# Peptides against a protein of PDB entry 8BZL: the designs that were tried, part 254

Target 1, 228 residues: chain A of PDB entry 8BZL
Amino acid sequence: SYDRAITVFSPDGHLFQVEYAQEAVKKGSTAVGVRGRDIVVLGVEKKSVAKLQDERTVRKICALDDNVCMAFAGLTADARIVINRARVECQSHRLTVEDPVTVEYITRYIASLKQRYTQSNGRRPFGISALIVGFDFDGTPRLYQTDPSGTYHAWKANAIGRGAKSVREFLEKNYTDEAIETDDLTIKLVIKALLEVVQSGGKNIELAVMRRDQSLKILNPEEIEKYV
Target 2, 242 residues: chain B of PDB entry 8BZL
Amino acid sequence: SRRYDSRTTIFSPEGRLYQVEYAMEAIGHAGTCLGILANDGVLLAAERRNIHKLLDEVFFSEKIYKLNEDMACSVAGITSDANVLTNELRLIAQRYLLQYQEPIPCEQLVTALCDIKQAYTQFGGKRPFGVSLLYIGWDKHYGFQLYQSDPSGNYGGWKATCIGNNSAAAVSMLKQDYKEGEMTLKSALALAIKVLNKTMDVSKLSAEKVEIATLTRENGKTVIRVLKQKEVEQLIKKHEEE

## One batch from the design tools (peptide; made by RFdiffusion4, then SolubleMPNN)

Design b1_p24_3_s3 (from b1_p24_3, 11 letters changed)
Fold by OpenDDE base, seed 2:
Structure b1_p24_3_s3 (fold): chain B 228 residues (1-228), chain C 242 residues (1-242), chain A 24 residues (1-24)
Amino acid sequence: as target 1 above (228 residues)
Amino acid sequence: as target 2 above (242 residues)
Amino acid sequence: SEEEREARAARARAAAEAAGFDTL
């Protein structure tokens, strides 16, 4: 019955619940991803950690596997469900295929999960976009973006959440082969892009770096300040 | 638009989940619950509203629930929803203990319930739980811990926080008076009384209207203790003398 | 003004925090 369909087409062909989930994403803190030559970098606007909040519990960048990490914008509780499902899939893939997932594979898995929630009766869309970065087993750096609809694309650089338009406009102007020539320049590009929309400078930025054949490194505030 | 207010939890045009917001409004009408983390322990302090003389001796805290040997929680919101969630917490903790032969880490228990809460915001034919929780615990990984969770299935770790009636005002007072690194359980108890006295809509704070539980470590074991009425009276009296 | 953007961001943050949606 139409009464159980949460996500339905409008007479003009719109999926309003998907569009409204995208509005929830636009309210989320800004996240930016940049693919370098031998590095992938995620940067996220730190919410000002409320005085008395434990910073440990306010992580916006999550490892999915040793070779893949994700930043998101939108509903934190929705993101946790997606992250948990993705982690299980990464481990399942390692057990069944004996290789780590490709960044495209896990992105497609997440995208398919999101898409199913746009068609399933009695389910609303996930109120999240995600930037998924990592290395394939061949050592190729990858960046993907997903939205609430379950679409996904590969990017050189992208941004999601609040201020994403301004950050993308900055990246469109400043993403060059010279700007990503070194790991340090790539990190600086992410910081500069975030500073277009983040108030109070480097203290309100969370950065994660994954280099070729290295695990995810979350930079501490002192490491971030060296690039500002 | 009334269409977004009355249906299964769906997004508004502005990307809001009105059913979750309304669940949070329901919590705002509940009695105040405080949590404070100290160096030597963690506490919950909760407003007790149902003081009926005909209630059989409340051997158990109305708002504070022991979850396992290392964790307790307090609840603000719909009582029936709170009972379901507190029972589920106990079951999760017990299943983990049976499976792994060790107590569930505090954050994992909180997260497991938060995933249930989130599901009730996403699946059709379900409404959000009209309940926020404060969790206190100890584990070998992080020591003493305080968490808060809401109807959305969001959670966070805290040094001090408040849920329920006048929670915003209570949080503001906690932010002013909480001294990081210097908080003893004794000072945390005094702070809890100070904040409750200002946030509870009562002419005079009484021990009958306040439940306090402490979680400490003694001889390598977690001890969860509900304070006796006389102990709470002494804390109130001491605050009135200052 | 940058202050009005800060105040709107702080109000949107406070409204998102008050709405219990930690929109990350």
Scores: peptide ipSAE 0.019, ipTM 0.613, DockQ to the pose 0.138
Fold by OpenDDE base, seed 1:
Structure b1_p24_3_s3 (fold): chain B 228 residues (1-228), chain C 242 residues (1-242), chain A 24 residues (1-24)
Amino acid sequence: as target 1 above (228 residues)
Amino acid sequence: as target 2 above (242 residues)
Amino acid sequence: SEEEREARAARARAAAEAAGFDTL
């Protein structure tokens, strides 16, 4: 009975609609984020772009601002709503505070948005988790993860979506200071982590790299193959 | 579980939105709509199911709607829902033009409607729209474009796609015959007829049962044209001779 | 190992397709 209520606790204190939104995330394509020393890297499983689909419209990594980007897992339409709200907030912050958002600030904004949809009558949770990466104004690389509940945490590395368990297990074993010593090693770590759940080949991975004081760069398949 | 199919705003234990899935099922029973992007234009081709000789309003198209000077769409699904969404598209495009004194970019119009569709899947007291749309357009940013959107509020850009009845089979045929980078509007029209002839459950394809619209650029202006019945007859005849 | 990865990827695709709408 309680699993039909959007904003009601079960007798045991569960919010079933939040848990079920997390199951929607687990059906999403895998995304991985890694924080290096002076780099942040997002990798996503390329869903086989259906023949005749425009790859431009199948982006799983989105810029929120010049210093922040996001990957997501779960409902694509839900993600678009969150991305649009986050972009508006980033621009509003620049206008009102005269500085770019910190990665924590925009993560907290997204988390608060998600949380409100878990508590508001007649609204379901967002069926998305997000990996939010970027640089603070001091040049500190950041990685955050958010879930459908509106919780968020800072990470060194994390993964979301259908392959997330296997990717996390790989990262837990292989994330060392040596493995992130250089930008190239950090990129290689992300690729290797994704290859735990993605079929072999740079063609099935999308990678985004943000370096200190640089814009988001999406790597082409040939650039990815150099790291494989 | 059927217990989650009664409300739009409820996830199943498996993370499914059954009302969105059921809206997509309703679209599978609608008449076929095709979209094909070419180098020199974009087209929509749609099945006409309701040929009533007593229709006083010769609607130039049953399933293809002009949205603005640079965009058109075709619809598959619940007619009343389609009318509401096509009207909303026109209003969004008009409001943008009034505000910015330029036509709305194609993808921005598609996303604006998709955000409305998404909201009807997330807010209580609503049901999903039982409608998928194909959008054709031109803008200064990306040139000729083809988009598809579904009841969930998902969308994508396509070189060729299909919605409605037998859409999976149509998409398979399009994948086989679509030549990337070599598609002319003329070849796209021939491909549309070829696919419709195989996907429509008719003994013989007739021009009365097919609507085709093309979007081209002439002298720096977008031209949206619904093909005349005679032009469609010629395309069908040419296909029967090949 | 590669076959198991492929089988996991195939199951995950089938689960996404069974959702009836595109999940990313």
Scores: peptide ipSAE 0.024, ipTM 0.626, DockQ to the pose 0.127
Fold by OpenDDE base, seed 5:
Structure b1_p24_3_s3 (fold): chain B 228 residues (1-228), chain C 242 residues (1-242), chain A 24 residues (1-24)
Amino acid sequence: as target 1 above (228 residues)
Amino acid sequence: as target 2 above (242 residues)
Amino acid sequence: SEEEREARAARARAAAEAAGFDTL
């Protein structure tokens, strides 16, 4: 029976499968999230789309609902499972509570899902971290990060994936109230942060913005080049 | 290292899923399958390895499967796993048709199977499917489409791609010879023969060793056609004359 | 520096290639 406990404590109290899932995330393409005043911005490192690959099928930023979007780092197939469950929960919440989810609520749902996969026998952890951004019903912009363990925290700015350390160090130095004073400055901050780890910015960045009371907008390469 | 490669799909210390990687290696030993998207259609071309004289000629194709009226797939990998997955694709497509009274969009069918593949990489007591698939289809949303999926449950859309034996070399050739926006189905067929002739581990390409299916639109209907041996012979002959 | 950004991007690409997964 291969239904042995996959994720178990080590003698020193470590959950090795969770730590190894975090190593899978560190191999993922870099994603960055920044909360502005009235905007949330997600940026991801584009993998060079293989010649003859359809770029449409290579998206790392997805809507969970009209007010919430997510970027991820790690296993794409694992991310798809999480995204699908989160989308179902967002719709279920709208039907049962008559309001859209808060960004915290859907983050907690995703985190709880991840945590259950760290504890359930016969399941491995999800090999993904996520940046979840959006607006609460009161119009407050939010940014959350989740990891494979099912932890979650609110952030002003954060990064995940292979370049996350360098991007975070940049954000720690450059995230000020002045740097996010306008939507354009907030977008510039995200691009500059990604350029710490991405070569040739405009072609190798996917950028999404959600402004207050607006839907998710994916910027085209020409729009990105205006900020470079 | 070896403790993480022999068990139910678990992460290695370096964050790799060795059972998925080993499933992909197993596919590299399977016969070559090509997919090429054209402006006026899409094709699959597959290496036929099991030429048994006693195979009942009723087998229309060894490696190409009709999924519904608008989609077909080709498989590289473990035959038994391929049979399970192709049957599941048909069931998913049929359930969708019954539920919505419309054919399933191509990408949704691919995604539904990829979620099953992913589950076999995440749940205990399961192994990855040792199968990659190429999907060809038409829908009202994106027109002609070509997708590839692997054992991980990852997928992507392609203009042209290859799975199975010598797939990397085939993809390199496709990258050189594929002309975006100018690809007709006729040119795609010629390109498929050219690539197969160089990438198949055969001394001479023969129509007996190649299966080709085309998906076209005629009078507002999808037409999936497996080329007759004589048609494949003509394509090979034309390539030998060039 | 631009060179340090290039070196970080190169290490990041090498790590992605070594991952063997189509880790997006």
Scores: peptide ipSAE 0.024, ipTM 0.618, DockQ to the pose 0.099

Design b1_p24_3_s3 (from b1_p24_3, 11 letters changed)
Fold by OpenDDE base, seed 4:
Structure b1_p24_3_s3 (fold): chain B 228 residues (1-228), chain C 242 residues (1-242), chain A 24 residues (1-24)
Amino acid sequence: as target 1 above (228 residues)
Amino acid sequence: as target 2 above (242 residues)
Amino acid sequence: SEEEREARAARARAAAEAAGFDTL
């Protein structure tokens, strides 16, 4: 029955459904994450809100907890499932361990969830990559990426979605210790990186900033334009 | 590629979910449903395709369903799938009310159903629901609301939108004529008739072919009302005179 | 060229919008 063996190895050892889920991610809007010294920044390509759409319902950056936020690229409905499960886990961890999750812990949880959907009978992979940023309880800024496979890695800076290659090439050239020396420079780096693939400047960028011991701040368009 | 077209919802080599896209295509052949948010209310207007002449004056709404005291929805797509989803919406809303002793927030009800829809796109042995929904509601958090959901389990909030047959043309007309911040329920009703008259594949718009429901607030209570045929006739007549 | 990047970005947006798939 094809219904039970959705993700299977090819004769050459490929998991085609995982690879094809990665192609779904590449169709997603660009997201970028940068770890500064005392800041983490997520930037996403703002989808043109359709005329008559409520902007409130078009969020690409989501808080998982007070100390962790996530941007994603790929299938929005799949992302919602992952976000909801991650939020439940963050709250459960606070109740059971009496501490907030580390960014690595919640990343590993999400990665394990994704991996199970690549191996479970009758389930397709999640069509999402995620950039997960935040602060550990020790005040260490963290950036992780997860893919449809359930693989995860820590990054200094990374990008996902349709513009990810160009943004990554920009970050590889421009991510220096000097470029992240201040919070403002780190924010500028994210904006400049997104401008490699986003047209019409600050109006088409959503930017979220988390500083040490501070809540997630979503920058308004006017705040973004100050950095352009 | 033909190999991905007729199977359990899987990714194509290009990262497409063809079964979801085909479910959306099936909805394109369904009767038109539109929703319009106003300052003083929200409405659904839907094309009635099945006119049973022997239906007594029972305001049988073919496409508009009351979900609870504060929410209604309209459906475009497979009727059997719509019945399952509308029943599930009612159950979710009722379970929430029992658990929390307050009505479910509109977006939470929409999200709960969208998670079910998404699951039917991700789990084997299931097909996507061939249904899009428009939701109208009121809650204490956001006031009057309009949402749209599709077979993928995506949703969004809207000021005005359309699903089903000729939905793209309807959305274009709504974008032209919708006045943000100035929309009254009266003007929204007139706009609904205007859009349906142009987008329904009928020679003449008649009240028998249109279902309209309004959601308003009266004395701190939500009032969901299906318009009587005479009221719809009057709206059509007024549009023909303009 | 900037114009070719613009044209590719516009085509990718149009294709994503046309697919009705709210790919974020």
Scores: peptide ipSAE 0.019, ipTM 0.614, DockQ to the pose 0.114

Design b1_p24_3_s4 (from b1_p24_3, 12 letters changed)
Fold by OpenDDE base, seed 4:
Structure b1_p24_3_s4 (fold): chain B 228 residues (1-228), chain C 242 residues (1-242), chain A 24 residues (1-24)
Amino acid sequence: as target 1 above (228 residues)
Amino acid sequence: as target 2 above (242 residues)
Amino acid sequence: SEEERRERAERARERAEAAGFNTL
């Protein structure tokens, strides 16, 4: 029955629940992803942690596997569901294929999951966009973005969330081969991009770096301040 | 617009989940629950609203539930929803114990329930649970812990927090009086009474209207204790003398 | 009314935000 169809086409051909889920994403904290030569960097605007809140429970950047990490904008609870399913898939892939997932593969999995929630009766779309970064087994750095619709694309650099427009405009101007020539320059580019929308400098930025053949590193505030 | 308010949890044009927000509003009318983390323990303090003389005294706690040997929770919101969720927490904890032969880590139990709560915000024909929970626990990974979860399936760890009626005012008071690194369970109990006395819509705080549970470690075991009425009376009396 | 429901929802959101429990 139509009463169970949450996401339906309007007379104008719009999927309003998908569009409205995108509005939820636009209210989310800003996240930035940049692909360097031999590095991928995720930066996120730290939410103001309440004085009595434990910071360890407020994470916007999550590992999906050893070679893949994700930042998101939008509904945190929805993101947790996606992250958990992606982690299970990454482990399943390692067991069945004997290789880690490619960044494209896991992105496509997440995108397909999201798409199913836009078409399935009695399900609303996920209120999240994600930036998925990592390295393929060949050592190629990758950056993908997904939205509530289940669409995904590969990017050199991108941003999601409330400040995404300003950050993208900055990246469009400043993303050059020279600006990503070194790992440090790539990190600096992400920080500068976030500073367009984040007040109070490095204290309000969460930054994660994955270099070729290295594990995900979350930078501490002192490490971030060196780039500011 | 009305279509977004009355039906299955769907996004509004502004990207809001009104059914989740309305569930949170329902919690705002529930009795106050406090959680405070100390160096030597963690506590829950809850307003008891159903004081009926004819209630069988066998009801040890109206709002504080033991989940397992290492965890307890307090609930603000719809009682029937609370009963379902607290039972599910116990089942999750028990299944984990049977599977792994060790107690479930506190955050994992919280997360497992939060995933259920989230699902009730995403699947059609379901409404959000009209319940927020405070969780207290101990595990070998993080020691004493305090968590809060809401109808959305969001959660966070806290040093001190409040849910239910006048929660914003309570949180403000906790932010003022909570001394990081110096909080003993004794001082946390005193702080709980202080905050409840100011946030409960009562002329005088009485032990009959307050439930308090403490979680401590004794000889390498977790001890969850609901304070006796006389102990709560003594805490109230001490607060009145200060 | 629908307006009263919206205002209550906004107050609930503001309380949640003030509590640091922003779901977004």
Scores: peptide ipSAE 0.051, ipTM 0.642, DockQ to the pose 0.638; fails the geometry check
Fold by OpenDDE base, seed 1:
Structure b1_p24_3_s4 (fold): chain B 228 residues (1-228), chain C 242 residues (1-242), chain A 24 residues (1-24)
Amino acid sequence: as target 1 above (228 residues)
Amino acid sequence: as target 2 above (242 residues)
Amino acid sequence: SEEERRERAERARERAEAAGFNTL
């Protein structure tokens, strides 16, 4: 059957389907995550929606739980599958452990899910990377990244998608303890990082912030313009 | 020939499992990891490749994983496969402890994972894990131990070995310099630095690029310690002065 | 060609290795 998506090793030891899934991620619009002192911030490049398309249906940032949110880059349909499974796991954890997931726990769950799709016959890798941010129950802010292979790491700041290289280069230069000293400075850092790759300023940026003991807040365009 | 290269569970006419060999090739491109058994302890020394300024170092364990109180491992190969296998090792060790009220013997933990690895080479619809592991441990049966396992599910006990990039050259150097019965942990640390300095394609070995863990016994307890950067710097400096 | 596929694989590997996080 030609339909067997087989993620197999090449003669040189490569998983071509994983590498090609990473190329699919690079075609996604840029997403940025920054961990502040008492804040986590996700910023994304807004994709132009069709004139008659409901903008509310095009979400690049989503809540996984009350204490965890995710931005992704790559295949939107693949992202929906990962998001739904992650949400179910967050709820299951609350029921079985009686505590919310740690950001590391849900990241590891997503990473394991992605890895299994790189090793199971008839399945292809997920064509998505994700930035996962939130607060642990102790109030510690966390930022994690996952890729199509199922790797994950903790970050101070990172970027995924088309402009990720330029944004990371900016963050490597500008991420300092002074640059994240306040919530407002942390938000400004994310906006400045996105402006390296996003044209037309604050109108093409979506920002989500999570503060300690607060729910995910998506900033409106007017709130974003105050930081530009 | 191509017909056999793309299927995980098919022997070639020569009796080869090409997907296992290709998984081993993937490991050959991974960062070097050494294991050395001494009379008074065991060590793992691993190359750090992922030095990124934005990485949160507090959560950065690149290659060395504590499995339980008496065992640690190091990994070479696909990071995501390594994360799955190291998590499975922890679960196996925990289940054993809960069932028997004693720590799992080192070789038994290694064997349990090797059975999983082997299954991924034999059952249709799976690919081999692109990971080799070095295991260090202590148990009441054999004392200090060093094991290596590969994608096939094969394993062996070692006095000293290497996995990942330039592993063949490293093993050759270990065979030349390893003194059986006379290896102290101090001498093993010096040997690890010597071998890494020659096998890593770097102009100068730095403490940022090396992770070292030691497993010792103190007051009837196993102590697993990751060396601080300053301790690794001192080992490198000492090697440069010899 | 199989050779072009190998060269693409090698370039993708070099990129993945340069990204550092795909292999341990």
Scores: peptide ipSAE 0.022, ipTM 0.506, DockQ to the pose 0.025
Fold by OpenDDE base, seed 2:
Structure b1_p24_3_s4 (fold): chain B 228 residues (1-228), chain C 242 residues (1-242), chain A 24 residues (1-24)
Amino acid sequence: as target 1 above (228 residues)
Amino acid sequence: as target 2 above (242 residues)
Amino acid sequence: SEEERRERAERARERAEAAGFNTL
């Protein structure tokens, strides 16, 4: 049956391995991204770190470069491969072009990598979606989303993972120019969106903030609780 | 449903990698390996199952492998896969040392192997490695460290963990008895014996069935020591007296 | 049986998920 092969078209024109990789993404904890005016915010549902696990080794948000960060949902080992390739490309771009990557450029690179794994003989798709945020050199905040198919789009706000549907429905209702008027309001919007699917409040949220001309900041739990 | 089980590692309709899950199940039948991080060191304790009288006594450790001067690992799963991966770890560590003139950071060595494991879950014509590893090490960045990796190519840092047979029960016991910030190597050794005594499928815990290695720092050097049988016997005896 | 193998694989997955090893 075609649904059990490498990534091939079914008789109905479906790429079942890509669709099934999207089901792997839906098993991931929720991630949300919001583009503000002068800020980009990533929020993630903290998977309950097992008692005795080192939290240092559990990262759902990572920097790709000084001006770009990514949250993912899905297979952690697959994500590591994508992150490493993206980081190498960011550094290579700086060396060859003498400028940082645009958020679109690195997103397109990641998307192209994913797409090749949907078409290459004997390879399965990457079991990850990603939210990629950052600033272009002109100071424009950007948010992109990629999926296992290698598609990518720019967003004002989006969510991936288990609770993504509910979070998106919340964002569709509550994302307004007024709701993102300030950095603090933008952060609050992300937290409120995550609270639609996170039961234990601020303790189970990780939040990353990137402001114009600033490095990625991971908020500590106390900083998050101020917004709850 | 059955047809996802017999092919290259592909996604099921539910987004599962059954070949990875089956590799992890195979590891559940392997001998128990424990890792415990202490303030003054880190240890591995492993069940020795193959006490073949005809095995040449020269094997100091069946399941614990020295990787370099600052790291060791223990393995649960398919022996042949374990040998390949442990050799690769040694090669990666040596290449790094040659290139940078300093020892490879512990997490970087773990990650390098995990990328190899992951590749065997994604590329056609490959099966996952049927191996989980515990890594102990010291580096200048994080001090004493304990890591676990699985067939998926994922890894994590741990204060204490277990792989192989009865690993879930062992982890539950470790969660109960592990005192964060108060764990000495001596208490970690006692805890390892306590957990092994309850989780090993043996009528009586004996020193011949248990391998223990400790990693400590002495005079600014890492010391990896496999405990002698007599030392393990003393630990078992002490546990029986408590 | 294949069913027993699947049930065991499911338990192994649950353990891996609990350990944070497979999916974030």
Scores: peptide ipSAE 0.113, ipTM 0.676, DockQ to the pose 0.502

Design b1_p24_3_s4 (from b1_p24_3, 12 letters changed)
Fold by OpenDDE base, seed 5:
Structure b1_p24_3_s4 (fold): chain B 228 residues (1-228), chain C 242 residues (1-242), chain A 24 residues (1-24)
Amino acid sequence: as target 1 above (228 residues)
Amino acid sequence: as target 2 above (242 residues)
Amino acid sequence: SEEERRERAERARERAEAAGFNTL
C-alpha cells in the first residue's frame, strides 16, 4: 500500500498542500482583528444569509474560553474541528494549571495542531487561518494570527480572508495610538477597516468585542450602525 | 486539474477539494428532498424513485429515517453511505441519552455527524460521504428545527430548503412562497407538494413517488409520522384543484 | 473611492460564491 504522504516537499522545497490550503483561506470571508489598549475587537464579513437560512447557525466568531475568542477564514468544517479542540484544551488547562490559558498558549496549541496536520501521513492541512484575541490573566490584550502551516505571530492588528490585503493596507495607515485611544475608537477602526471590502451596512458585518475582565460581546446590527 | 480528481481528498492549486465537489455533484442527481419548518411542526418530503413492484411493502420509507423520538432525517445521495450515516446518528443519539439521561439537542447531533463527515474529507484513505441530509427535530432549546448538511461537514439551519435533483429551482420556489411567521404545517404540506410537482422530473406527481414525514408536538411529546399514501393523494388532489 | 470599495466587495463576493458551500 503506497502510504504516500499527502503533504510532501516539492523539489524546490515547497509544501504545495499548505500553499493550496492558503488559497482556500483567501476565498474565505474577510476577518479583521485589532488590539486596543483595554479592548480586543474581531470583525467578520457576513455572507448574505440566504433568505430562508437561520442566522443563528451562521457564526464566524467563536469563544474558545471566557478570556479568548477566535475568528477564522477558510473551510468552516475545518474551523469547527480546531475550535472544538481549542475549547477542550482551554478547559483542560484551567483544570490542570488552575489558571486560564494565555492567548499565546492557546495560539501555540492551535498552531501545533495545524502543523501536525501538515506533517502527518494521511492528513491534509487545515484550510483555515485564524485570528485569536483575548486577555491574559494580567489584563494584557493580545492578538495572534495562525495560518494553515501552523505558523503564528502576535499582531497589533491583522486581517485574513479574501479582503485581507486591502484591510491590512488600511490598518497599516490608520492604526495609531490615537486611533485606539478609546474602546469606541478601536471599534470604529475595525468597522472602517472592514468597510474597505464590505458594502456599507451593519447587516453585513459581525462584530465581537472583548474588554478587560468582561465576556465576549457580539454586537447587534443596530449597535454596529452607531459606529458607522 | 485531473491529478487531484482520483486521489485522497486533497487541495487543488486553487484551494478546492474536488472530491467534496464531486460528492456534491453526485447528490445533485439523487431524488429531491425538501424540508419545511412551520410554526406548529416541521416536515420532510422526499422523492421515491425505487418503486419496484417486488419490494416488500414493509419498507416504510426509502429516504426518511427516524433517528430518535425527537428527530428524523432525509437523505440524498449514495444509499450505502446514507445507511452508515443514519446508523451513526442513531448511535450518537443513543450514547448521549445514556450518558446524560436526556435527549441530544438537535444541533449537537447534526454537528457530531458533520465532524465525522469533515474527518472523511481530511483523513487519508477516506473519501467524502456522497450524501446530503435534511434533519428535522424538536428540542427544549430551540423548538422545531430544520438543518441541512453536505459532504464537507458543513451544516446550516433553515426555514425551508431542498437537496438532490433540481434543488436550486426548489429553493428558489421556497423563497418565493415561504411566508415567515405565517407557515402552518398544513400550508407547509401544500407548499411541499407544489414544489415537488414542479421540481420532480415526472409528468405527473403521484403518491407512490412521494414520501412525507411530519414532526409535531402533542401533549408534550414529539410525534414523528409518515403520511399514508391516501393522505399524500389528498394533498396532491388538493393541489391539482388549486 | 466608494465605487472602488463596491467593486472590490463585488469581486470578493463573486469569488466567495464561486468557492461553493464549503467556504464561509
Scores: peptide ipSAE 0.030, ipTM 0.643, DockQ to the pose 0.118; fails the geometry check

